# Designs tried in a protein design run: peptides against a protein of PDB entry 5JNO. Part 46

Target 1, 112 residues: chain A of PDB entry 5JNO
Amino acid sequence: MVAKFQPPPEYQLTAAELKQIVDQSLSGGDLACRLLVQLFPELFSDVDFSRGCSACGFAAKRKLESLHLQLIRNYVEVYYPSVKDTAVWQAECLPQLNDFFSRFWAQREMED

## One batch from the design tools (peptide; made by RFdiffusion4, then SolubleMPNN)

Design b1_p17_1_s4 (from b1_p17_1, 10 letters changed)
Fold by OpenDDE base, seed 2:
Structure b1_p17_1_s4 (fold): chain B 112 residues (1-112), chain A 17 residues (1-17)
Amino acid sequence: as target 1 above (112 residues)
Amino acid sequence: SVEDAFERLIQELREME
């Protein structure tokens, strides 16, 4: 069972913002990737988050967590209700998200 | 709550379809 997710305030898109992203999207998978970039820019940053909090010593890991994916899915399903089906989500959106994210960092590693 | 606001937004967007 997936716990009910409470999105942080910074991850709440307005209707206008979401509509703009949708208008730029070609598919549910494409929308998912665009949402990933828009909602979680910190996942694509080389900035060490421990720099912001020296006291906690937290090192942010660059990975897509279930809560990230759930939030993205919630937005995607508004315009692509088929992703409510887990099989569709796993076939159409999740692979694109993972590929996009992994390829991003793979490319960054090559830019040493 | 933030959750309530999010759910309301999603519902609003669905109703606009």
Scores: peptide ipSAE 0.100, ipTM 0.692, DockQ to the pose 0.024
Fold by OpenDDE base, seed 4:
Structure b1_p17_1_s4 (fold): chain B 112 residues (1-112), chain A 17 residues (1-17)
Amino acid sequence: as target 1 above (112 residues)
Amino acid sequence: SVEDAFERLIQELREME
């Protein structure tokens, strides 16, 4: 059984909010990273994060899960419809997301 | 549905432009 994808209310952006993020973005990959920070600040917290939405369950600690990526991709598609192509998504957005996220925590771990 | 929500969002963005 596949669970229905439902974003929690806190991850629903208004048109104005999304437009603002887009205006600050230089590319689809950059937009993806900005969405990551804006939508999921809990993934960058020093506090252990596990609690997610009721619909998707609990998120893994400091991990980009499929739900996170799907939400980001959906928003990115609004302005960059080419990311509907998985190859484009994997080439233009996923590497930047993973690099940004990984580097963030790598730096934090080095400081600890 | 999620699809409907995003479609609505897209429409709202188009109206803003």
Scores: peptide ipSAE 0.110, ipTM 0.717, DockQ to the pose 0.026
Fold by OpenDDE base, seed 3:
Structure b1_p17_1_s4 (fold): chain B 112 residues (1-112), chain A 17 residues (1-17)
Amino acid sequence: as target 1 above (112 residues)
Amino acid sequence: SVEDAFERLIQELREME
């Protein structure tokens, strides 16, 4: 389940940063994937880029967890309020996130 | 709270546009 937490500084976006990502996005699903890459680069590298969180103890792992997805959803809702509906989130964003993440690591596995 | 932070972020976005 998703618990309340305070995101580490690396996972906080300013209004300007979020707007920039939105301007580059073609859809809500595309925005979600771009947010995934921008917020959680440690999920795509052997190096952990997270400084941790002293307040919540959050530590990123090489797995798409509910906390990652919930944080992304919160940002997506800013420009696509329809994703507040769980059915819309599951149809428009979640499949694209999972496919993108899975394809990335499948490719890496083949290269190693 | 996280909710308050997001609400503030939304307001800042509205002010930028």
Scores: peptide ipSAE 0.113, ipTM 0.717, DockQ to the pose 0.025
Fold by OpenDDE base, seed 1:
Structure b1_p17_1_s4 (fold): chain B 112 residues (1-112), chain A 17 residues (1-17)
Amino acid sequence: as target 1 above (112 residues)
Amino acid sequence: SVEDAFERLIQELREME
């Protein structure tokens, strides 16, 4: 049995916070992208996370992990229950998330 | 649990409407 993922407190949104994001969203895919930015700003930062720990040299990876996607999907389901269907999630949300994330970093590479 | 937390969130959203 796979252990259930428990989101850290910093990734917990209040009802008011989620509604604010939803009100700005045009679709389920758009909502997913907005949640990505709001929940995981560290994925869009050049900050070296090893700076706080010279001993371990830990650095956060700049990639979308399954746990990120699971959390986003759970919030999207609140207003778009259709994404409970894996086929809908894969067609409507995942491509937009991947494209948005990839475009962000591709643009950053061009600016360097 | 995660499920309980999200269900509570959904309920709070309903109360705001």
Scores: peptide ipSAE 0.124, ipTM 0.729, DockQ to the pose 0.026

Design b1_p17_2_s1 (from b1_p17_2, 5 letters changed)
Fold by OpenDDE base, seed 3:
Structure b1_p17_2_s1 (fold): chain B 112 residues (1-112), chain A 17 residues (1-17)
Amino acid sequence: as target 1 above (112 residues)
Amino acid sequence: SEYQQRALAVLEEMLAE
């Protein structure tokens, strides 16, 4: 079995921060998307700040990686325990995340 | 940030469908 996922310090949320996001969310899928925005703002920027240089202007990643999804899922589970079931996660959260992320970048590309 | 705000706007549009 895979060991419990431990988020990196830069992606830790306090209980209060998580609750604030939850209070704004209408569903597990909505919560997942809001967590994506909160935890990984670099995925929505023209600059990949996770690379450590705001001046260098590295292109932002436009891909959701397994670690992003795993971290989001762990937080979603706190208020939506049903997503511990992989089938529920894949039906309720993953499609929303992918749709949301794709829509965002599709709009950004049309601005160019 | 600006793009976080844009992201949330996209999300709200998606949820309104």
Scores: peptide ipSAE 0.744, ipTM 0.963, DockQ to the pose 0.887
Fold by OpenDDE base, seed 1:
Structure b1_p17_2_s1 (fold): chain B 112 residues (1-112), chain A 17 residues (1-17)
Amino acid sequence: as target 1 above (112 residues)
Amino acid sequence: SEYQQRALAVLEEMLAE
C-alpha cells in the first residue's frame, strides 16, 4: 500500500481546527482556498516569515508548489472524498486555487 | 493577519460572482 502523506508538524490541523474552516466553506473548492490562507500565510505576505528574517525584506515566492497542493488536497479529502479522484481535483479545486491565488497577487501588484 | 484578511476578501468577491 502507498504510505499515507504526513504533513509537517507546523501544518498539522486538529479535527476541531479543520471543522471550523469547513463550517465556513460552501464547497470543496472554497474549502481548498480557505485552507491555503490558513496553512500558508507566508504566500500572501511581502516578506518570507518562514526564513526568520523580516529586516532584510526578502520576498516570499509567489508560487503554489506541489507540496502545498498535496497538503491541501489531503485535508479537503476528509470532507469531500470525491477529490481523491484526480479528475475531480483538477476540475473542482485546482482551478479555483490557481484563480484565487492569481487574483490576490494581481490586486496587490496594482496597489503597489 | 492583515494579508490573510485581504486574501479572504478576494475569496469572498470571487465566490460572489
Scores: peptide ipSAE 0.745, ipTM 0.963, DockQ to the pose 0.882
Fold by OpenDDE base, seed 4:
Structure b1_p17_2_s1 (fold): chain B 112 residues (1-112), chain A 17 residues (1-17)
Amino acid sequence: as target 1 above (112 residues)
Amino acid sequence: SEYQQRALAVLEEMLAE
């Protein structure tokens, strides 16, 4: 038996919070993207004020990590159980997440 | 935040295609 994934406290959503996001979503892929924005706002900022980054002046590279994706997938599964199938996740959600994230930073790159 | 709003705007544009 695989243990249930427990997100870090800063990324825990209540049922009400998740429902609110779901109500705004048109699909599993859309939900995934909205979860990305809500859970990880730091991935959409060009500045990093963490103590480590402040000390060295380095801004963390903006990329989607496996932990980000796993956390998002866990929440998406609540309302879209089919994404438990890796093939479905890779076909319906991952491409949209990557496209969305890439578009965002491509736009920011043009503005900066 | 401002960047979250911008992100959602990008998403909305993507969904409109």
Scores: peptide ipSAE 0.746, ipTM 0.963, DockQ to the pose 0.897
Fold by OpenDDE base, seed 2:
Structure b1_p17_2_s1 (fold): chain B 112 residues (1-112), chain A 17 residues (1-17)
Amino acid sequence: as target 1 above (112 residues)
Amino acid sequence: SEYQQRALAVLEEMLAE
């Protein structure tokens, strides 16, 4: 048996925290994007503070990794069980995540 | 955070389309 996916402690949301995000969301795709922002704020910063500082100029990693996506999907499934179907996840959530993330950084690059 | 707020603003603009 494969063990159930467990997020790292820093990414563990309580039911109340998740509900708050859900209450702000209009769809599964919207929820996914909001979870991205709330769980991984480091992906939206110019500097990766875990590896560098603003003075050092170490840029944050601008990539959505499999762990990010899997973690988000696990939470989305709680309120949108249909995303357990990979086809639904890839049609409703994943494109919105990628579009959102790309738009964010495209905007940031225009400011440089 | 500031960047989280900016991110949410981008999201809301995207959803409004």
Scores: peptide ipSAE 0.747, ipTM 0.964, DockQ to the pose 0.889

Design b1_p17_2_s2 (from b1_p17_2, 8 letters changed)
Fold by OpenDDE base, seed 1:
Structure b1_p17_2_s2 (fold): chain B 112 residues (1-112), chain A 17 residues (1-17)
Amino acid sequence: as target 1 above (112 residues)
Amino acid sequence: SEYQQRALEVLQQMLSE
């Protein structure tokens, strides 16, 4: 048996907040992408709100890490329990997340 | 935010295809 994953306080959604996002979603993959935008706005901005050093000039690489994906999956499971199956998660949600995130930054780079 | 809104626009475009 595996212990339930508990998100950090800054990434904890209430039932009402999650329901609001779900009501705007058409699928598990859609929900996953919307959760990505709401939970991790720093991944879509040039401003790194978690960066402790402003003088070093270092910019963290923008990528979807395992912690991001795990947290999103846990919320998606509330309304789409089928994603508890790893095969379903990898077929329905993970490709959508990667495609969405890649498209966003590809568009940003073209505008620059 | 501005970029969150832009992200949602990209998502809508992707889902409409």
Scores: peptide ipSAE 0.738, ipTM 0.962, DockQ to the pose 0.874
Fold by OpenDDE base, seed 3:
Structure b1_p17_2_s2 (fold): chain B 112 residues (1-112), chain A 17 residues (1-17)
Amino acid sequence: as target 1 above (112 residues)
Amino acid sequence: SEYQQRALEVLQQMLSE
């Protein structure tokens, strides 16, 4: 049995915001990827951050952590309840997220 | 942002395959 997960305030989506993303999505896996972009833009912009901040010298993280995945899953299950099943999550959403995230950074690394 | 848009373009390419 899994306890109810509450998103941190900075990652809270309204029903309207979530619906907008859902309306753009073709599947649970697609929705998961779109949520990744919407909720965690810092995972896609570390180059801009490093160039824009000469004083701090820090770079954004380039990895999907358990918290990222859990937050995304919680929103996906609102419209795709089947992802409450871990086997479905691991078959339909998690591979899409990893593939998408890897492709993005592979493309960026070739351009830099 | 620009990179959010590029991310979505990567996603669209992935979904079209």
Scores: peptide ipSAE 0.738, ipTM 0.962, DockQ to the pose 0.877
Fold by OpenDDE base, seed 4:
Structure b1_p17_2_s2 (fold): chain B 112 residues (1-112), chain A 17 residues (1-17)
Amino acid sequence: as target 1 above (112 residues)
Amino acid sequence: SEYQQRALEVLQQMLSE
């Protein structure tokens, strides 16, 4: 038995919201990237943010964590069930996510 | 947001390659 992944409330998309993003997407990889932007805008801002214990003053690093990827994958699976296969996820979506995220911050570093 | 729009622009550039 595998427990169903439940996203935190702030990352819960309605069917209509997800469909809107899907309608704008050209592929599973494109969908994954768009979900990244919509679900985790904090990963694209210069605003420092903390995760977990606020008392430690820890600023989250700008990286794609397993939770981000799992959540995105769960939504992508709704319309692209083939990504349930890890090999497909790693070939079609994960490289695009990493490339996209890296390009974004590389561009930002150049303009800063 | 502004950064979300910038992100989408980067994405569009990727998709055009």
Scores: peptide ipSAE 0.739, ipTM 0.962, DockQ to the pose 0.895
Fold by OpenDDE base, seed 2:
Structure b1_p17_2_s2 (fold): chain B 112 residues (1-112), chain A 17 residues (1-17)
Amino acid sequence: as target 1 above (112 residues)
Amino acid sequence: SEYQQRALEVLQQMLSE
């Protein structure tokens, strides 16, 4: 049996916190996008993580990775269990996430 | 944060289309 995905402590939401986000959401895709913003604010900032660390010089990439998507999907499933079906996830949530994330950075590039 | 707020604004705009 594959172990149930458990979010890292920094990405653990309480039932109340999740419900608050759900109450603001219009759909599973909307919920997914809101979770993206709340869980991974670093993906929306220009913060240079290499700042103050000359040793590593590592900077976060402006890209949605599998771990981000997996974590979001697990929370979305709580209120939209249909996304347990990969086809539904790929049709309803994944396109919304990608479009949203792309739009955000496209807009930011225009402002810079 | 500022950028989280901007992100939510983009989301609202997208959902309004």
Scores: peptide ipSAE 0.739, ipTM 0.962, DockQ to the pose 0.875

Design b1_p17_2_s3 (from b1_p17_2, 6 letters changed)
Fold by OpenDDE base, seed 3:
Structure b1_p17_2_s3 (fold): chain B 112 residues (1-112), chain A 17 residues (1-17)
Amino acid sequence: as target 1 above (112 residues)
Amino acid sequence: SEYQERALAVLDEMLSE
């Protein structure tokens, strides 16, 4: 079995921060998307600040990686325990995350 | 940030469908 996922310090949320996001969310999928925006703003920026220099202007990652999803799932589980079931996670959250993320970048690309 | 706000706007549009 895989050991419990421990988020990096830069992606830690306090209980109060998480509750604030939950209070704005209408579903587990909605919560997952809002967590994506909150935890990984660099995925929505023209510059990948997580890679270091803001002046260097590295292109932001336009890809959701397993660690992003794993971290989001751990927070979603706090208020939506059903997503501990992989089938529920894949039906309720993953499609919403992928759709949301794809829509965002599709719109950004049309602006160019 | 600006792009976080835009991201949330996209989300709201998606949820309204």
Scores: peptide ipSAE 0.738, ipTM 0.961, DockQ to the pose 0.889
Fold by OpenDDE base, seed 1:
Structure b1_p17_2_s3 (fold): chain B 112 residues (1-112), chain A 17 residues (1-17)
Amino acid sequence: as target 1 above (112 residues)
Amino acid sequence: SEYQERALAVLDEMLSE
């Protein structure tokens, strides 16, 4: 059997924490986006991007990595089991995540 | 945080379309 994916401790949500996010969500795609905001606030802040090296001003790239997506999908599956199907994940959740993330940073670029 | 609040505002706008 394939080993169960275990998130790092800093990204481990309790059942109560996950339920709170689910209660705010209207769909699997909505839940995915809300999980993105909750789990990875560093992807929405320049300060968080550069925290790895304040001396040199290094900033991480503004992209959703495979690890981010896999972790989000694991939590979405708890309440929306249909996303276990890759075709469903790619049709219902992945496009919304990418669109949401792109819109956020496009707006930030216009404000700067 | 401030940026999380902004992100959620973008999401709400997206969902209203």
Scores: peptide ipSAE 0.738, ipTM 0.962, DockQ to the pose 0.880
Fold by OpenDDE base, seed 4:
Structure b1_p17_2_s3 (fold): chain B 112 residues (1-112), chain A 17 residues (1-17)
Amino acid sequence: as target 1 above (112 residues)
Amino acid sequence: SEYQERALAVLDEMLSE
């Protein structure tokens, strides 16, 4: 038996919070993207005010990590159980997440 | 935040295609 994934406290959504995001979503892929924005706003900022980054002047590279994706997938599964199948997750959600994230930073790159 | 709003704008554009 695989233990249930427990998100860090800063990424825990109540049922009401999750429902609100779901109500704004048109699909599992859309939900995944909206969860990305809500859970990880730091991935959409080109500034890092963490103490470590402030000290060295380094800005963390913006990329989707496995932990981000796993957390998002866990929430998406609540309303779209089919994404428990890796093939479905890779076909329906991952491409949209990657496309969305890439588009965002492509626009930012052109503006900066 | 401003960046979240920008992100959602990008998402809306993507979904409109």
Scores: peptide ipSAE 0.739, ipTM 0.962, DockQ to the pose 0.897
Fold by OpenDDE base, seed 2:
Structure b1_p17_2_s3 (fold): chain B 112 residues (1-112), chain A 17 residues (1-17)
Amino acid sequence: as target 1 above (112 residues)
Amino acid sequence: SEYQERALAVLDEMLSE
């Protein structure tokens, strides 16, 4: 048996928190993007203020990793069970996530 | 945060297309 995926404590949303995000969302893809913003704000910052260096910081990692996507999908499934189907996830949510994330950083790069 | 607000603005723009 494979253990059920459990998010790290810092990424554990309550039912109320998730519902609030859902209420703001128009679709599964929209929900996925909003979850990305709420769960992983560090992916949208220029500087990572991690313990490594609070003074100088590090450049934020501009990549969506499998763990990010898996966690988001798990939450999206709560209100959009159809994304349990990989084909639906890859057609409705994943392209929007990638488009959104790319647009964000493209805009930021133009400001430099 | 400020960056979260910027991100959501980008999202809203994307969804309006």
Scores: peptide ipSAE 0.739, ipTM 0.962, DockQ to the pose 0.892

Design b1_p17_2_s4 (from b1_p17_2, 5 letters changed)
Fold by OpenDDE base, seed 2:
Structure b1_p17_2_s4 (fold): chain B 112 residues (1-112), chain A 17 residues (1-17)
Amino acid sequence: as target 1 above (112 residues)
Amino acid sequence: SEYQQRALEVLEEMLAE
């Protein structure tokens, strides 16, 4: 059997914390975006993580990686079980996440 | 944080479309 995905401690949400985010969300895609902001604030900051870590890379900081997406999907599934279907996840959540993340950094580039 | 708030503003604008 496939082992249950367990998030690292720093990305572990309690039921109450997750519910708080859900209560603010209008859809599965919206929930996914809000989870992105809450779980991975480092993806939205200008903090240079390369200091003291040659493997951190600047380019990686502005990209949504598979681990980010998997963690988000795991939480979204709790309230939107339909995203367990990959086709639904790719139609309802991934486009929203990518659009949101791209818009954020496009705006930041205009300000910098 | 400041950037988390900015991110949520971008999200709200996107949802309003």
Scores: peptide ipSAE 0.744, ipTM 0.963, DockQ to the pose 0.891
Fold by OpenDDE base, seed 4:
Structure b1_p17_2_s4 (fold): chain B 112 residues (1-112), chain A 17 residues (1-17)
Amino acid sequence: as target 1 above (112 residues)
Amino acid sequence: SEYQQRALEVLEEMLAE
């Protein structure tokens, strides 16, 4: 049996919160990107920190990790059950997430 | 936050393509 993925408390969304994001979304891919922004603002910040260690002084890694993607996928599945199929997830959501995240940081690097 | 707003702007531009 596969255990149900349970997000950490800081990444728990109520039904109302999720619905609000869904209402702003045009597609599953759009929803995924909006969830990325809302759930993981630290990935878009230059504030120096590492999870679990505020004293290290390192900036957060500008990388989408498996945990981030899994959390996003779990929420997307609520309204887009088709993403339970890995092929659909990889075709409809994952490319948009990667493109979006890359564009964001490419823009930021040009501003620095 | 400011960066979240910037992120959403990037997203909107991407969606407009």
Scores: peptide ipSAE 0.743, ipTM 0.963, DockQ to the pose 0.894
Fold by OpenDDE base, seed 1:
Structure b1_p17_2_s4 (fold): chain B 112 residues (1-112), chain A 17 residues (1-17)
Amino acid sequence: as target 1 above (112 residues)
Amino acid sequence: SEYQQRALEVLEEMLAE
C-alpha cells in the first residue's frame, strides 16, 4: 500500500479555499492551472519568495518540478477523481499545465 | 500579486480559444 501524500504546511489548502478555486474553474485542466497560480506564485515572478532575497539578482527557477505536479494532482483529484488514472492526468491536465506555463513565460520574454 | 493577475489573464485567453 502507498502512503497518502501530505503537502507541506505552506501548500495546505482548507476545504473552503479549494472550493473557491473550484467554483472559478470550468474543467480539471482549468482547475490545475488555477492551482498552479495560487500555490506557486514564485514560479511566475523573478523574485524567489522562498529565499527572501532579491539583492543578489537571483531569479526563481522557471520549471515545473515533480513536486509541483504531484501537489496539484492531489487537489484536482478531490473534485475530478478520474485524474487518479495516470492516462487521464496525462491527457487532460499535464498538456494544459505545460501549455499555460510556457505561454506565460513566452509572453514575459517578449515584453523584456 | 501583479504576476498572478497576469497569469490568470493568460489562462483566460487560452481557455477562450
Scores: peptide ipSAE 0.742, ipTM 0.963, DockQ to the pose 0.877
Fold by OpenDDE base, seed 3:
Structure b1_p17_2_s4 (fold): chain B 112 residues (1-112), chain A 17 residues (1-17)
Amino acid sequence: as target 1 above (112 residues)
Amino acid sequence: SEYQQRALEVLEEMLAE
């Protein structure tokens, strides 16, 4: 059994904020990627910047965790209810998220 | 942020393929 997922307060979006992202999205997969950028900017931060941050001293993570994916899926589900089906989520959103995230860091690594 | 904008540019390039 899996308990109902509740997003942490720092990752809570209002209906208006979510709609703004949806209005910029072409598909469920596109929406998922845009949500990734908006909800988890720390996943895209430069490692050197994170290392130099005296306020937090936290190094940015370069991996998508189950918590990130579940949170994104919950928001995508609001406008694309079909992603409640795991098969649809795994076909329409998850591959796009992984491809997008890997492309981002592949480019960053090439520039370093 | 700068890297959020960079991320969105990567996304746009991916969607254009």
Scores: peptide ipSAE 0.744, ipTM 0.963, DockQ to the pose 0.873

Design b1_p17_3_s1 (from b1_p17_3, 7 letters changed)
Fold by OpenDDE base, seed 3:
Structure b1_p17_3_s1 (fold): chain B 112 residues (1-112), chain A 17 residues (1-17)
Amino acid sequence: as target 1 above (112 residues)
Amino acid sequence: SAHEEALLAEAAAAAEE
């Protein structure tokens, strides 16, 4: 059995914080996108080297990783239990997360 | 912040697509 994922302390939301985000959300997918913004603001920063560096091995900051996705899913499950089903997660949340994240950075590239 | 509000607005727009 895989141990239940526990978020690092810096990504632990209180019930009140989560409820506030949920109250602003229209769907599980919308909630997922809002959680992405709230939990990982560093993924949306214009910090130098945010894309990573092949020469120095600096990790890309503008990439959704398994840790990010699992953490978001854990919170979405609280109010949308259906996403416990991987098929539902992949159909309702993952596409919205990826589209939102990709669109954000595509727009930023045009503004640069 | 204005930045946060812009990101949240973009998230909402993405959800409606």
Scores: peptide ipSAE 0.033, ipTM 0.722, DockQ to the pose 0.128
Fold by OpenDDE base, seed 5:
Structure b1_p17_3_s1 (fold): chain B 112 residues (1-112), chain A 17 residues (1-17)
Amino acid sequence: as target 1 above (112 residues)
Amino acid sequence: SAHEEALLAEAAAAAEE
């Protein structure tokens, strides 16, 4: 038997917290981006950026890993069950997540 | 935080595209 995926305590949202984020979201992709910011603020920290490569802006902590994506997907599925389909997840959510994340850091690299 | 709000605003703008 495969155990039900249980997020670590630091990434556990209450029903009220999730509902608030959903109410502010326009789509599944938008919800995914908002969850990215709420769950993983460390991926957007200036400290992590400053510790990266000054020439290319590379930081090991500036990567969306499988765990990040799985956690976000789990919450998105609650209100957008269609993302249980991998093709839908890859078409509707992943591109928006990657674009949002990449644009953020591209802008920061231009400012410094 | 102000930083979080700015990120959320950017996320919202990106979703409209």
Scores: peptide ipSAE 0.042, ipTM 0.726, DockQ to the pose 0.127
Fold by OpenDDE base, seed 1:
Structure b1_p17_3_s1 (fold): chain B 112 residues (1-112), chain A 17 residues (1-17)
Amino acid sequence: as target 1 above (112 residues)
Amino acid sequence: SAHEEALLAEAAAAAEE
């Protein structure tokens, strides 16, 4: 039996923290975007990650990875159980996440 | 933070679109 996924401590929201975000959210997709900002502020950092880590040479990419999306989905489904259906997740949340993330960086690139 | 609030505002706008 596969063990239940447990987020790393730095990504473990309390019930109160999650509720606060939910109360500010207009929809499951909006909740997903707000969770993205709250959980992964590093994805929106002004620090140029294109050069990567000077110590290990790892080029950090500013992209939404499967682990990010899975973690967000786990929290969204607490208040929007319908996103347990992959089709609903792909229709209601993923497009909004992608659009928000892409627009954020597109805007920043235009300002440079 | 102001930066966080700006991101949250953008997220909300994206949801309404």
Scores: peptide ipSAE 0.035, ipTM 0.729, DockQ to the pose 0.128
Fold by OpenDDE base, seed 4:
Structure b1_p17_3_s1 (fold): chain B 112 residues (1-112), chain A 17 residues (1-17)
Amino acid sequence: as target 1 above (112 residues)
Amino acid sequence: SAHEEALLAEAAAAAEE
């Protein structure tokens, strides 16, 4: 049994803030992507304070971690309770998150 | 990159309860 996930204070959204994001979202997957941007702007920053990959220069700040995904999932569940099922989360939200994140950085690298 | 792809692949395949 997994303990109830508690977000750090800096990643806590009010009901009003979450509702605003939901109102702009087209689906659970879209909501997940919007939450990614809103909660973790540091993942999209050009500023690199970490030693990146020696082979590709991939910065640690551009890493999607389990903590990020769990936090996003917790908020998505509020309006899309079906994602409580891991299979639904993996089919409907995770692919969109990864695709969005990958495309963002791929595009940025092409522009640089 | 292989590193980026590996990280994202892990995220996609991560098992959650």
Scores: peptide ipSAE 0.042, ipTM 0.619, DockQ to the pose 0.037

